# Ledger of designs, part 3: peptides against a protein of PDB entry 5OK6

Target 1, 215 residues: chain A of PDB entry 5OK6
Amino acid sequence: ELPGLDSQWRQIENGESGRERPLRAGESWFLVEKHWYKQWEAYVQGGDQDSSTFPGCINNATLFQDEINWRLKEGLVEGEDYVLLPAAAWHYLVSWYGLEHGQPPIERKVIELPNIQKVEVYPVELLLVRHNDLGKSHTVQFSHTDSIGLVLRTARERFLVEPQEDTRLWAKNSEGSLDRLYDTHITVLDAALETGQLIIMETRKKDGTWPSAQL

## One batch from the design tools (peptide; made by RFdiffusion4, then SolubleMPNN)

Design b1_p25_2_s2 (from b1_p25_2, 9 letters changed)
Fold by OpenDDE base, seed 5:
Structure b1_p25_2_s2 (fold): chain B 215 residues (1-215), chain A 25 residues (1-25)
Amino acid sequence: as target 1 above (215 residues)
Amino acid sequence: SEADAGLAAVAAAEAAAEAAARAAA
């Protein structure tokens, strides 16, 4: 059963626990398509539960690039295309109105940047490959705040590299050459890694030499 | 050896990118 309209408004839009609450690093927030949200606002502000302004189930279809991988369209803007809700508020709306059948929630994390906390709507998707098998890739999402060390560890895990094997990373640059990712302590952002970028994991030979050193 | 094939990979980053892109699409 739907709560009273005033109760819905207070639960979702309040500044303490709702839409306007402070961001906290590591929290999950959810995207809601803007037009649906505005219709919901109009409905609950109208004061008539039987109004023709009833928003129906949440439908974020217009935010998705495809319905296979459920990737977001590029260039979406907060406040124009979508609103962000904390997990509790999102779950309330879903429980009250439902979510379009088969459509996944759009969950994102709050990250801490040097001067601001923000919901990371677009994490970086990297194409991880091994130097000796370029045809086999793993697409993995990383935060801009993740370290290159995490990228390396993730690559090792995905390719089942044994602990005794030594590995390092190369990134394909815009000029088509490969740049070594020497510093594993810098972030994905600091390394200027971008979505769709190829990352090659090189494995050290048993003789202690690197394959790339022979070039 | 499979490890030596990596030499061509480092030298031919463009071919690597194309192969990975096709696999990810």
Scores: peptide ipSAE 0.027, ipTM 0.649, DockQ to the pose 0.079
Fold by OpenDDE base, seed 3:
Structure b1_p25_2_s2 (fold): chain B 215 residues (1-215), chain A 25 residues (1-25)
Amino acid sequence: as target 1 above (215 residues)
Amino acid sequence: SEADAGLAAVAAAEAAAEAAARAAA
């Protein structure tokens, strides 16, 4: 059953727990298509539950590039294309109005950047390959705040590298050359890695030499 | 091969990094 309109408004827009609550690193937030949200605002502010302003089920279709991979369109802007809601508020709206059938929620994490907390709407998608088989790739999403060490561990896991094997990463730069990722403690952001960038994992030979050093 | 081209690029990058490390020392 739908709660009273004033109750809905207070629960979703409440500055302590609603849309305007402070961002906290690691929390999940959800995208809601802007037009739907504005329709909901008009409905609950109107004070008439029987009004023609009923928003219907949440439909984020316009935010997706495709309905296969459910990738977001590029260049979406907060406040223009979507609003961000904390998990509790999102779940309330879904329980009250429903979500379009078959459409996944758009869940994103709050990340901590040097001077700001932000919902990371666009994680970095890296193309991971092995030095000896560039034709076999794994596309993996990383946070900008993830370490290069995590990228390396993830690459090792995806390619089933044994624990005793030594590996290192190279990033293909804009000039087409490879830059070695020496510092595994820096973040994806600090390394300036971008979506679609090729990351090559090199595996040390059994003789203790690196393939790249013998070229 | 495409793999060889990748390794060549890696080797070039390593050489450049080693040179940079020597210049910083």
Scores: peptide ipSAE 0.028, ipTM 0.593, DockQ to the pose 0.099
Fold by OpenDDE base, seed 4:
Structure b1_p25_2_s2 (fold): chain B 215 residues (1-215), chain A 25 residues (1-25)
Amino acid sequence: as target 1 above (215 residues)
Amino acid sequence: SEADAGLAAVAAAEAAAEAAARAAA
């Protein structure tokens, strides 16, 4: 059953558990399409539960670029295209109004940056390849706050690299050259890695030489 | 140069990735 309109407003639009609550690193937040949310606001502010302003089920269709992989459109802006709700508020709305059939929730994580907490709407999708097995690629999503070490470990895992094999990463830069990722302790953000960027994992030869050193 | 060889490796990787994508399609 739908709660009273005032109750809905207070539950979603509050500074403790609603839209206005402080961001906390690691928490899940959800995107809600702006027009739907504005329709909901109009409905609950109107004071008539039976009004024609009823928003219907949550429909984020306009935020997706495709209905196959459910990737977000590029360049979406908070407050213009969508609003962010904490998990509790999102689940309330879904419970009250439902979500469009077959449409996945748009869940994102709060990350901690040096000066601010932010919901990471666009995590970095990297294309991982091996220098010696170019026929296999893995697209893997990373947070901007993930370390290069995690990228390397993930690449090793995806390519089933044995523990005794020594590996290192190269990133293809915007100029088309390869930059070696020497420091594995820096973040994806610090390394300025971007979505769609090619990351090459180089494996050390049995003779102890690196393939790149012979090129 | 290491850069040239790196570029060749990148080009080969891209070509292989594209071929794999076409095969999966």
Scores: peptide ipSAE 0.025, ipTM 0.628, DockQ to the pose 0.090
Fold by OpenDDE base, seed 1:
Structure b1_p25_2_s2 (fold): chain B 215 residues (1-215), chain A 25 residues (1-25)
Amino acid sequence: as target 1 above (215 residues)
Amino acid sequence: SEADAGLAAVAAAEAAAEAAARAAA
């Protein structure tokens, strides 16, 4: 049974736990398609539960570029295309109205940037490859706040690199050249890594030489 | 860059070696 309309409004828009609550790093937020949300607002503000303004199931279909990988369309704008809700509010709406069958929730994390908390709607997707097999890539998502060290560890894991093997990263830049990612303590953001960027893991040879040094 | 050429050369050589090994099997 749906809660009373006023109760729904208060629960979702509540400044302490609702849409306008403070962002907290590591918390999950969810995207809701803007038109659905506006219809819901109109419904609950109308005061008539039997109103033709009933929003129906949440449907974020217009936010997805495909229904296979469920990736978001590029260039979506908060307040225009979608609304962000904290996990509690999202779960309430889903429990009340349902989510379109087969459609996954669009869950995103709050990240801490130097001067701001932000819901990271677009994590960085990197193409991880080995120096010796550039044709076999692993696409992996990283937060802008993840370290290059995490990228390296992830690459090592995906390529089943033995613990005794020494590895380092290169990023293919916009000019098509490779830049060494020397500092593994900086973030993906600090390294200016972008979605779709090729990251090459170089493995040190058994003779102690680096493949890249053989020119 | 020298690094680019080095990595590309290594990748090409290893790919060729792997292809040769598969063909010999």
Scores: peptide ipSAE 0.028, ipTM 0.591, DockQ to the pose 0.296

Design b1_p25_2_s4 (from b1_p25_2, 7 letters changed)
Fold by OpenDDE base, seed 1:
Structure b1_p25_2_s4 (fold): chain B 215 residues (1-215), chain A 25 residues (1-25)
Amino acid sequence: as target 1 above (215 residues)
Amino acid sequence: SAADEGLAAVREAEEAAAAAALAAA
């Protein structure tokens, strides 16, 4: 059942879990397509529940690049293309209006950057490969705040590397050069890793030599 | 420092070698 229009407005915009709520690291926020949200605003501000301005179900179709993998389009801008809502506000809207059939929610996490919290709309998608099989990649999403150590552990897990095997990472640059990720304590952001970047996991040989050092 | 410069040079050489070695794979 839909609450009163004024109640909807207050809960979504000005409530304890409203759009203007402070960002908190680790919390989930959701993207709502801007036009739908504006239609909703017009509806609830109009004061007529039976108005032709009824927004219908939430439809974020225009935010998706495809309806197979449900990836976001690149270059979406907050306030222009979408609005961010806290989880509670999102769930209210979904409960009131529904979500387009088959369309997943666009859930994102608040991350802590130096002196700034932000919703990480675009996590980093890395292509993980082994040094001896560059043709077989595992695409894995990481937060900008994730450590290189996590990337390495994830690569080891995906490639079923045994605990006794020593491994290290290389990032392939756009120009084709390789940068070794020496410090595993820095973040993906600090390492300036980007979506689509190839990350090569090198495994140390049984003789104690590295494949990269044999030339 | 000279030590930092030395380390940087070693890393650069390692990266260059790695690029050559792994590009051939």
Scores: peptide ipSAE 0.239, ipTM 0.811, DockQ to the pose 0.038
Fold by OpenDDE base, seed 2:
Structure b1_p25_2_s4 (fold): chain B 215 residues (1-215), chain A 25 residues (1-25)
Amino acid sequence: as target 1 above (215 residues)
Amino acid sequence: SAADEGLAAVREAEEAAAAAALAAA
């Protein structure tokens, strides 16, 4: 059963778990399509539960590029295309109105950057490859706050690299040059890695030489 | 520092060589 309209408004907008709640690192937030949310606002502010302004089930279809991988469209803007709700508020709305059948929630994490918390709507998608087989890539999503060490470990896991094998990473630039990722303690953000960027994992040869050094 | 400049130059040379080597792989 739907709560009273005033109760819905207070819970979602002004509650302890409302839209204006302070961001906390590691918490989950959810995207809601802006038009649906505005329709909901109009409904609950109208004071008539029988109003023609009833928003129906949550439908984020316009935020997705495709219904296969459920990737977000590029260039979506908070406050224009979507609103962000904390997990509790999202779950209330889903409980009250439902979510469109077969559509996944758009969950994102709060990340901590220097002097700011933000919801990371667009994590970095990297194309991981091996130096000896550039044609076989694994696309993996990383937070801007993830370390290069995590990228390296992830690459090793995806390519089933044995623990005794020594590996290192190179980032391919748009110009075709390679930057070696020497410091594994810096973040993806600090390394200025971008979505769609090719990251080459080089494996040390059994003779102790690196493939990159043999020219 | 001179040491930092030397390290940067070594890395640049390594990266240039790597680009040639790994592009041919």
Scores: peptide ipSAE 0.222, ipTM 0.803, DockQ to the pose 0.037
Fold by OpenDDE base, seed 5:
Parts: C-alpha cells; sequence; structure tokens
Structure b1_p25_2_s4 (fold): chain B 215 residues (1-215), chain A 25 residues (1-25)
C-alpha cells in the first residue's frame, strides 16, 4: 500500500537516511531520472493522493544510451538529468511506484577520492587483451580508485593465467604507443586510464625473457 | 638522480621495444 504523502516525503528527502544523507564509501546509491523525481515531488507536496500529478512507474529510459547493454549516456549531470538516492530510499520508491518493466536499476558506488566522497556514476571500462592475441578482448569495469594491481589480477583471472606465470601490463596511449604500468600500487585514476583504453597483458616466457624485450 | 635518469632511459627503451613488438603482433 502507498504510504501517506507526508510520510513519503519525509522518508525520501530527509538528511539522515534520504537523499540528503552523507555519502559513505562503499555504499550503493541509485540514479533516478530528474523529471520523474520532480513529478513525484510535486505529487507528494500537493497533498492530494488522487491528483493528476501521480508520477507512475519510475522510468530511467532517457538516461540510457541503449536498452541492450543498459549503458548510461555520456555527459549526464547530477541535479539536471538525474538525482541520487541511497539504497533504502530507492527501494522505497520502487516498492511504492514500481520500475518500468525490463529496465534495470542504475546502481553506483560511493568512492573515496582525495578529500571528497563521490558517487562514481561512470566507472572506467578497460579492454583487456593478451600480447599474443590482441583480437580477443575482455571488457571489464574498474573504479578510478582501484589499483593497477587489481587490473592485473583481473586480467590474469579472465585469461586463466596460472599462478606460476609472471605477467605485466601495458596501456596503449593516445599516441598509439604502449606505456608500461610499472607501479601496481597506483590507482586507475593516477595511471590516467580511460574508458575504451586497451590494456595489454604480457606473459613472461619460460626462458625468463619477456616477449617485448626480443624486438 | 643519475639512477632515476638511468631507470627512465631503460623504461623508455623497453616501452619503445614493447610498442614495436606488440604493434607487430
Amino acid sequence: as target 1 above (215 residues)
Amino acid sequence: SAADEGLAAVREAEEAAAAAALAAA
């Protein structure tokens, strides 16, 4: 059953558990399309449950680039295109109004950046390949706060590299050359890795030489 | 430091060789 309008407003907009609550690293937040949210605000503020301002089901269709992979459009702006809600508030709205049929929730994580918490709306999508088979890629999402070490471990896992095999990463730069990712302790952000960037995993030969050293 | 410059030069040479090797693959 739909709660009273004042109860809905207090549950979603409060500063302790609602939209205005502090961000905490690792928590899940959800995107809600701005026009739907504004319609909901108008409905609950109007005080008439039978009002023509009823928002209907949550519909984030305008935020998606495609309905196959459900990727977000580029350049979406918080407060203009969408609002962010903590998981509890999102689940309340979904339970009250529903979500458009077949449309997935847009879940994102709070990350810790230097001196600021942020909901990471656009994680980095990297194209992982092996040095000996550049035609077979794995697209994997990483946080800007993830280490290069995690990228390397993920590449090893995706390509089923045995624990005894030594591997290292190269990034294809904007000039088309390869930059070696020497420091595995820096973040994806610190390494300036970008969505769509090719990351090449090189595997050490049994003779102890690297493929890249023989040219 | 001279050691840092030497390491940078080695890295640059390795990157150039790797780029050539991996671009040819």
Scores: peptide ipSAE 0.031, ipTM 0.611, DockQ to the pose 0.039
Fold by OpenDDE base, seed 3:
Structure b1_p25_2_s4 (fold): chain B 215 residues (1-215), chain A 25 residues (1-25)
Amino acid sequence: as target 1 above (215 residues)
Amino acid sequence: SAADEGLAAVREAEEAAAAAALAAA
């Protein structure tokens, strides 16, 4: 059953638990297509539950570039294309109005940047490969706040590298050359890694030499 | 440098692998 219109407004727009609540690192927030949200606002502010302004089911179809991997379109802007809701508010709206059948929620995490918290709408998707088999890639998403060490550990796990094997990372730069990622404590953001960037994991040889050092 | 040479070899391997992947598609 739909709550009263004033109750809906208070639940979603409440400053402590609603849309305007402070961001907290690690929390999940959800994207809602802007037009739908504005229609909902008009409906609940109108004061008539039988109004023709009823928003219907949540439909974020216009935010997706594909319905296979459910990737977001590039260049979406908060406040223009979508609004962000905390998990509680999102779940209320879904319970009241429903979500379009077969469409996944667009869940994103709050990340801590040096001067601000933000919802990371676009995590970094890296293409991980081994130096000796560049044709076999693993595409993996990382936060901008993830360390290069995490990227390396993830690459090792995906390629089933044994614990005793030593590995290091190279990033293909915009000039087509490879930059070695020496510092594993810096973040993906600090390393300026971008979506679609090739990351090459080099494995040390049994003789203690690196493949790249023999070139 | 040995690093530059290593990078060149990795690049060559990448190009070869990319070509092979494209040919297999």
Scores: peptide ipSAE 0.024, ipTM 0.539, DockQ to the pose 0.126

## One batch from the design tools (peptide; made by RFdiffusion4, then SolubleMPNN)

Design b1_p27_1_s3
Fold by OpenDDE base, seed 3:
Structure b1_p27_1_s3 (fold): chain B 215 residues (1-215), chain A 27 residues (1-27)
Amino acid sequence: as target 1 above (215 residues)
Amino acid sequence: AAAAAAAAAQRALAEQQAFREALALEE
């Protein structure tokens, strides 16, 4: 059952769980296709529940580039292509109007950047490989705020590296060269790592030498 | 023992070569 139109408006736009509430790091927010949201706004502002402006089910189809992995299209812009809602608001709308059959919610996390909180719509997908087997990659998503240390730990886990084995990372840059990621405390953002970038995990030899030292 | 050492050396060379190839993709 749909709440009153004024109640919907207050809950989604002006409530403590509304669209305009402050971003908090670690919280989940959801993308809503802009045209649907505008239709909803028109509906609830119109004051007539029987209006032809009824938005129907939430449909984010235009935001997806594929319906297999449900990846977002590149270059989507907040306020133009989609609206961000906090989890509570999203769940209200879904409960009231439904979500298009088969579509997953587009959930994203708030991240803390140096001077701003932002919903990270596009996390970084890195291609993790071993130095001795570049043909076997693991694609893993990371936040821009994740440390290089986390990338390294993730690579170690994916490649089943034993705790006693020493490893380090190299990033293939746009020029094709490898930049060693010396500082594991910097973030993916600080290291300027990008989606699709190859990250090479080098494993130290049993003799204590690094494979790269003889290059 | 000698065979094991030789195999280890070959593996080390292969790993090094693979890494060099990865680096050479820089050039």
Scores: peptide ipSAE 0.121, ipTM 0.673, DockQ to the pose 0.031
Fold by OpenDDE base, seed 2:
Structure b1_p27_1_s3 (fold): chain B 215 residues (1-215), chain A 27 residues (1-27)
Amino acid sequence: as target 1 above (215 residues)
Amino acid sequence: AAAAAAAAAQRALAEQQAFREALALEE
């Protein structure tokens, strides 16, 4: 059952978990398609629950590029294409109006960047490969704030590398050159890694030599 | 199907060669 229109407005816009609340690192926020949200605003501001402005179920279909993997379209802009809501506000709206059948929520995390908090709408999708099989990639999402060490650990896990095996990473540049990721303590952001970039895991040979040294 | 497989193999070889060349420049 829908609460009073004024109550809805206060809970979603001005509550402790409202749209305008400060971002905090590690929190979950959700995307809501802008047109739906504007229709909701008009409905609750109209003061008539029987109004023809009723927004219906939340439908984020226009934000998705596909309905298979439910990936977001590129280049979406906050305030133009979508609004961001804290988890509590999102759950209120879903409970009141429902979410389109079969459509997943668009959940994103607040990350800490130098001097700012931001909802990371677009995490980095890296293509992880082995040095000896570049044609078989694993696409894995990482935060810009994740360390290169985490990327390496993830690659080791995906390729079932034994704990005693030594590995290192290379990043393929747009020009086709390779940069070795020496410092595993820097972030994905610091390393300037981008979505779709190929990351090559090199495994040390049993003789203690690196494959790259024999090229 | 055979053409697609051949194209995939050729791409893989090209990628491996590019990797070797790129690594040789970095070492």
Scores: peptide ipSAE 0.058, ipTM 0.604, DockQ to the pose 0.054
Fold by OpenDDE base, seed 4:
Structure b1_p27_1_s3 (fold): chain B 215 residues (1-215), chain A 27 residues (1-27)
Amino acid sequence: as target 1 above (215 residues)
Amino acid sequence: AAAAAAAAAQRALAEQQAFREALALEE
């Protein structure tokens, strides 16, 4: 059941729990396509529930580059292409208007950067490979705030590396050379890792030598 | 300490070069 227009506005735009509330690290926020949101705003501000400005179901189709993996288009801009809503507000809108059939919500997390909290709309998508099989990649998303250690652990898990096996990471840079990721305590952001970047997991040999050191 | 750091850096560079060469051979 749709609440009154004023109630809708208050629940979605309320400064304490609405769109403009403070971000908190780890919280989920959701993207709403800008045109739909603007139509909703016009509808609830118009004061006529029967107006032709009724926004209909939420449809984020224009934000997706594909309907298979539901990846976002690159280069989307907050306030121009989409609006960010906290989980509560998103769920209200979905309950009131519905979401386009088959379309997933676009959920993102608030991350804490050194000087700011931000909804991470674009996590870093890395291509994880083994040093001896570069053709078999695992694409995994990481937060910019994730440590290189987490990337390494994730790679180990994906490749079913035994706990007793020693591994390390290399990043293929834009120049085509490899940079060893020595410090596992720095973040993905600090390491300047980018979406689509190849990350190579090297596994130490049983004799205690590294494949890279034997050349 | 400085000498140890320098030696470590040189080893790192050598490892990087070796790995780059290995990668180039696999491609």
Scores: peptide ipSAE 0.076, ipTM 0.592, DockQ to the pose 0.096
Fold by OpenDDE base, seed 1:
Structure b1_p27_1_s3 (fold): chain B 215 residues (1-215), chain A 27 residues (1-27)
Amino acid sequence: as target 1 above (215 residues)
Amino acid sequence: AAAAAAAAAQRALAEQQAFREALALEE
């Protein structure tokens, strides 16, 4: 059952626990399509529960580029295409109005960037490959705040690298050259890694030499 | 120290070149 219109407004928009509450790193926020949200605002501000302005179920269809992988369209802008709601507010709206059948929620995490918290709407998708099998890639999503060390560990796990095997990473840059990722403590952001970028895991040979080393 | 740094840089460039060549052969 829907709560009163004023109650809905307070639950979703209040500055303490609603849409405008402070971001906290690690928390989940959810995207809501802007048109639906504006319709909801009009409905609850109208003061008539029987109004023709009833927004219906949440439908984020216009935010997705596909209904198979449920990837977001590129270039979506907060405040123009969508609004961000904290988990509690999102769950309230879903409970009150429902979510379009078969459509997944668009959940994103708050990340800590230098001097700011931000909801990471577009995490980085990297193509992980082995140096000796470039044709077999694993697409893995990373936060901009994840370390290169995590990328390396993830690559090792995906390729079932044994603990005793030594590995290192290379990134294919925009010029088609390879950049060695020497520092594993820097972030994906610091390394300027981008979605779709090829990351090559090189495995040290049993003889102690690297495949990339000159003889 | 400077010589060591220069040597390290040269090795890195050599590795990069070798790996690039290997990549090009596999593609």
Scores: peptide ipSAE 0.088, ipTM 0.614, DockQ to the pose 0.097

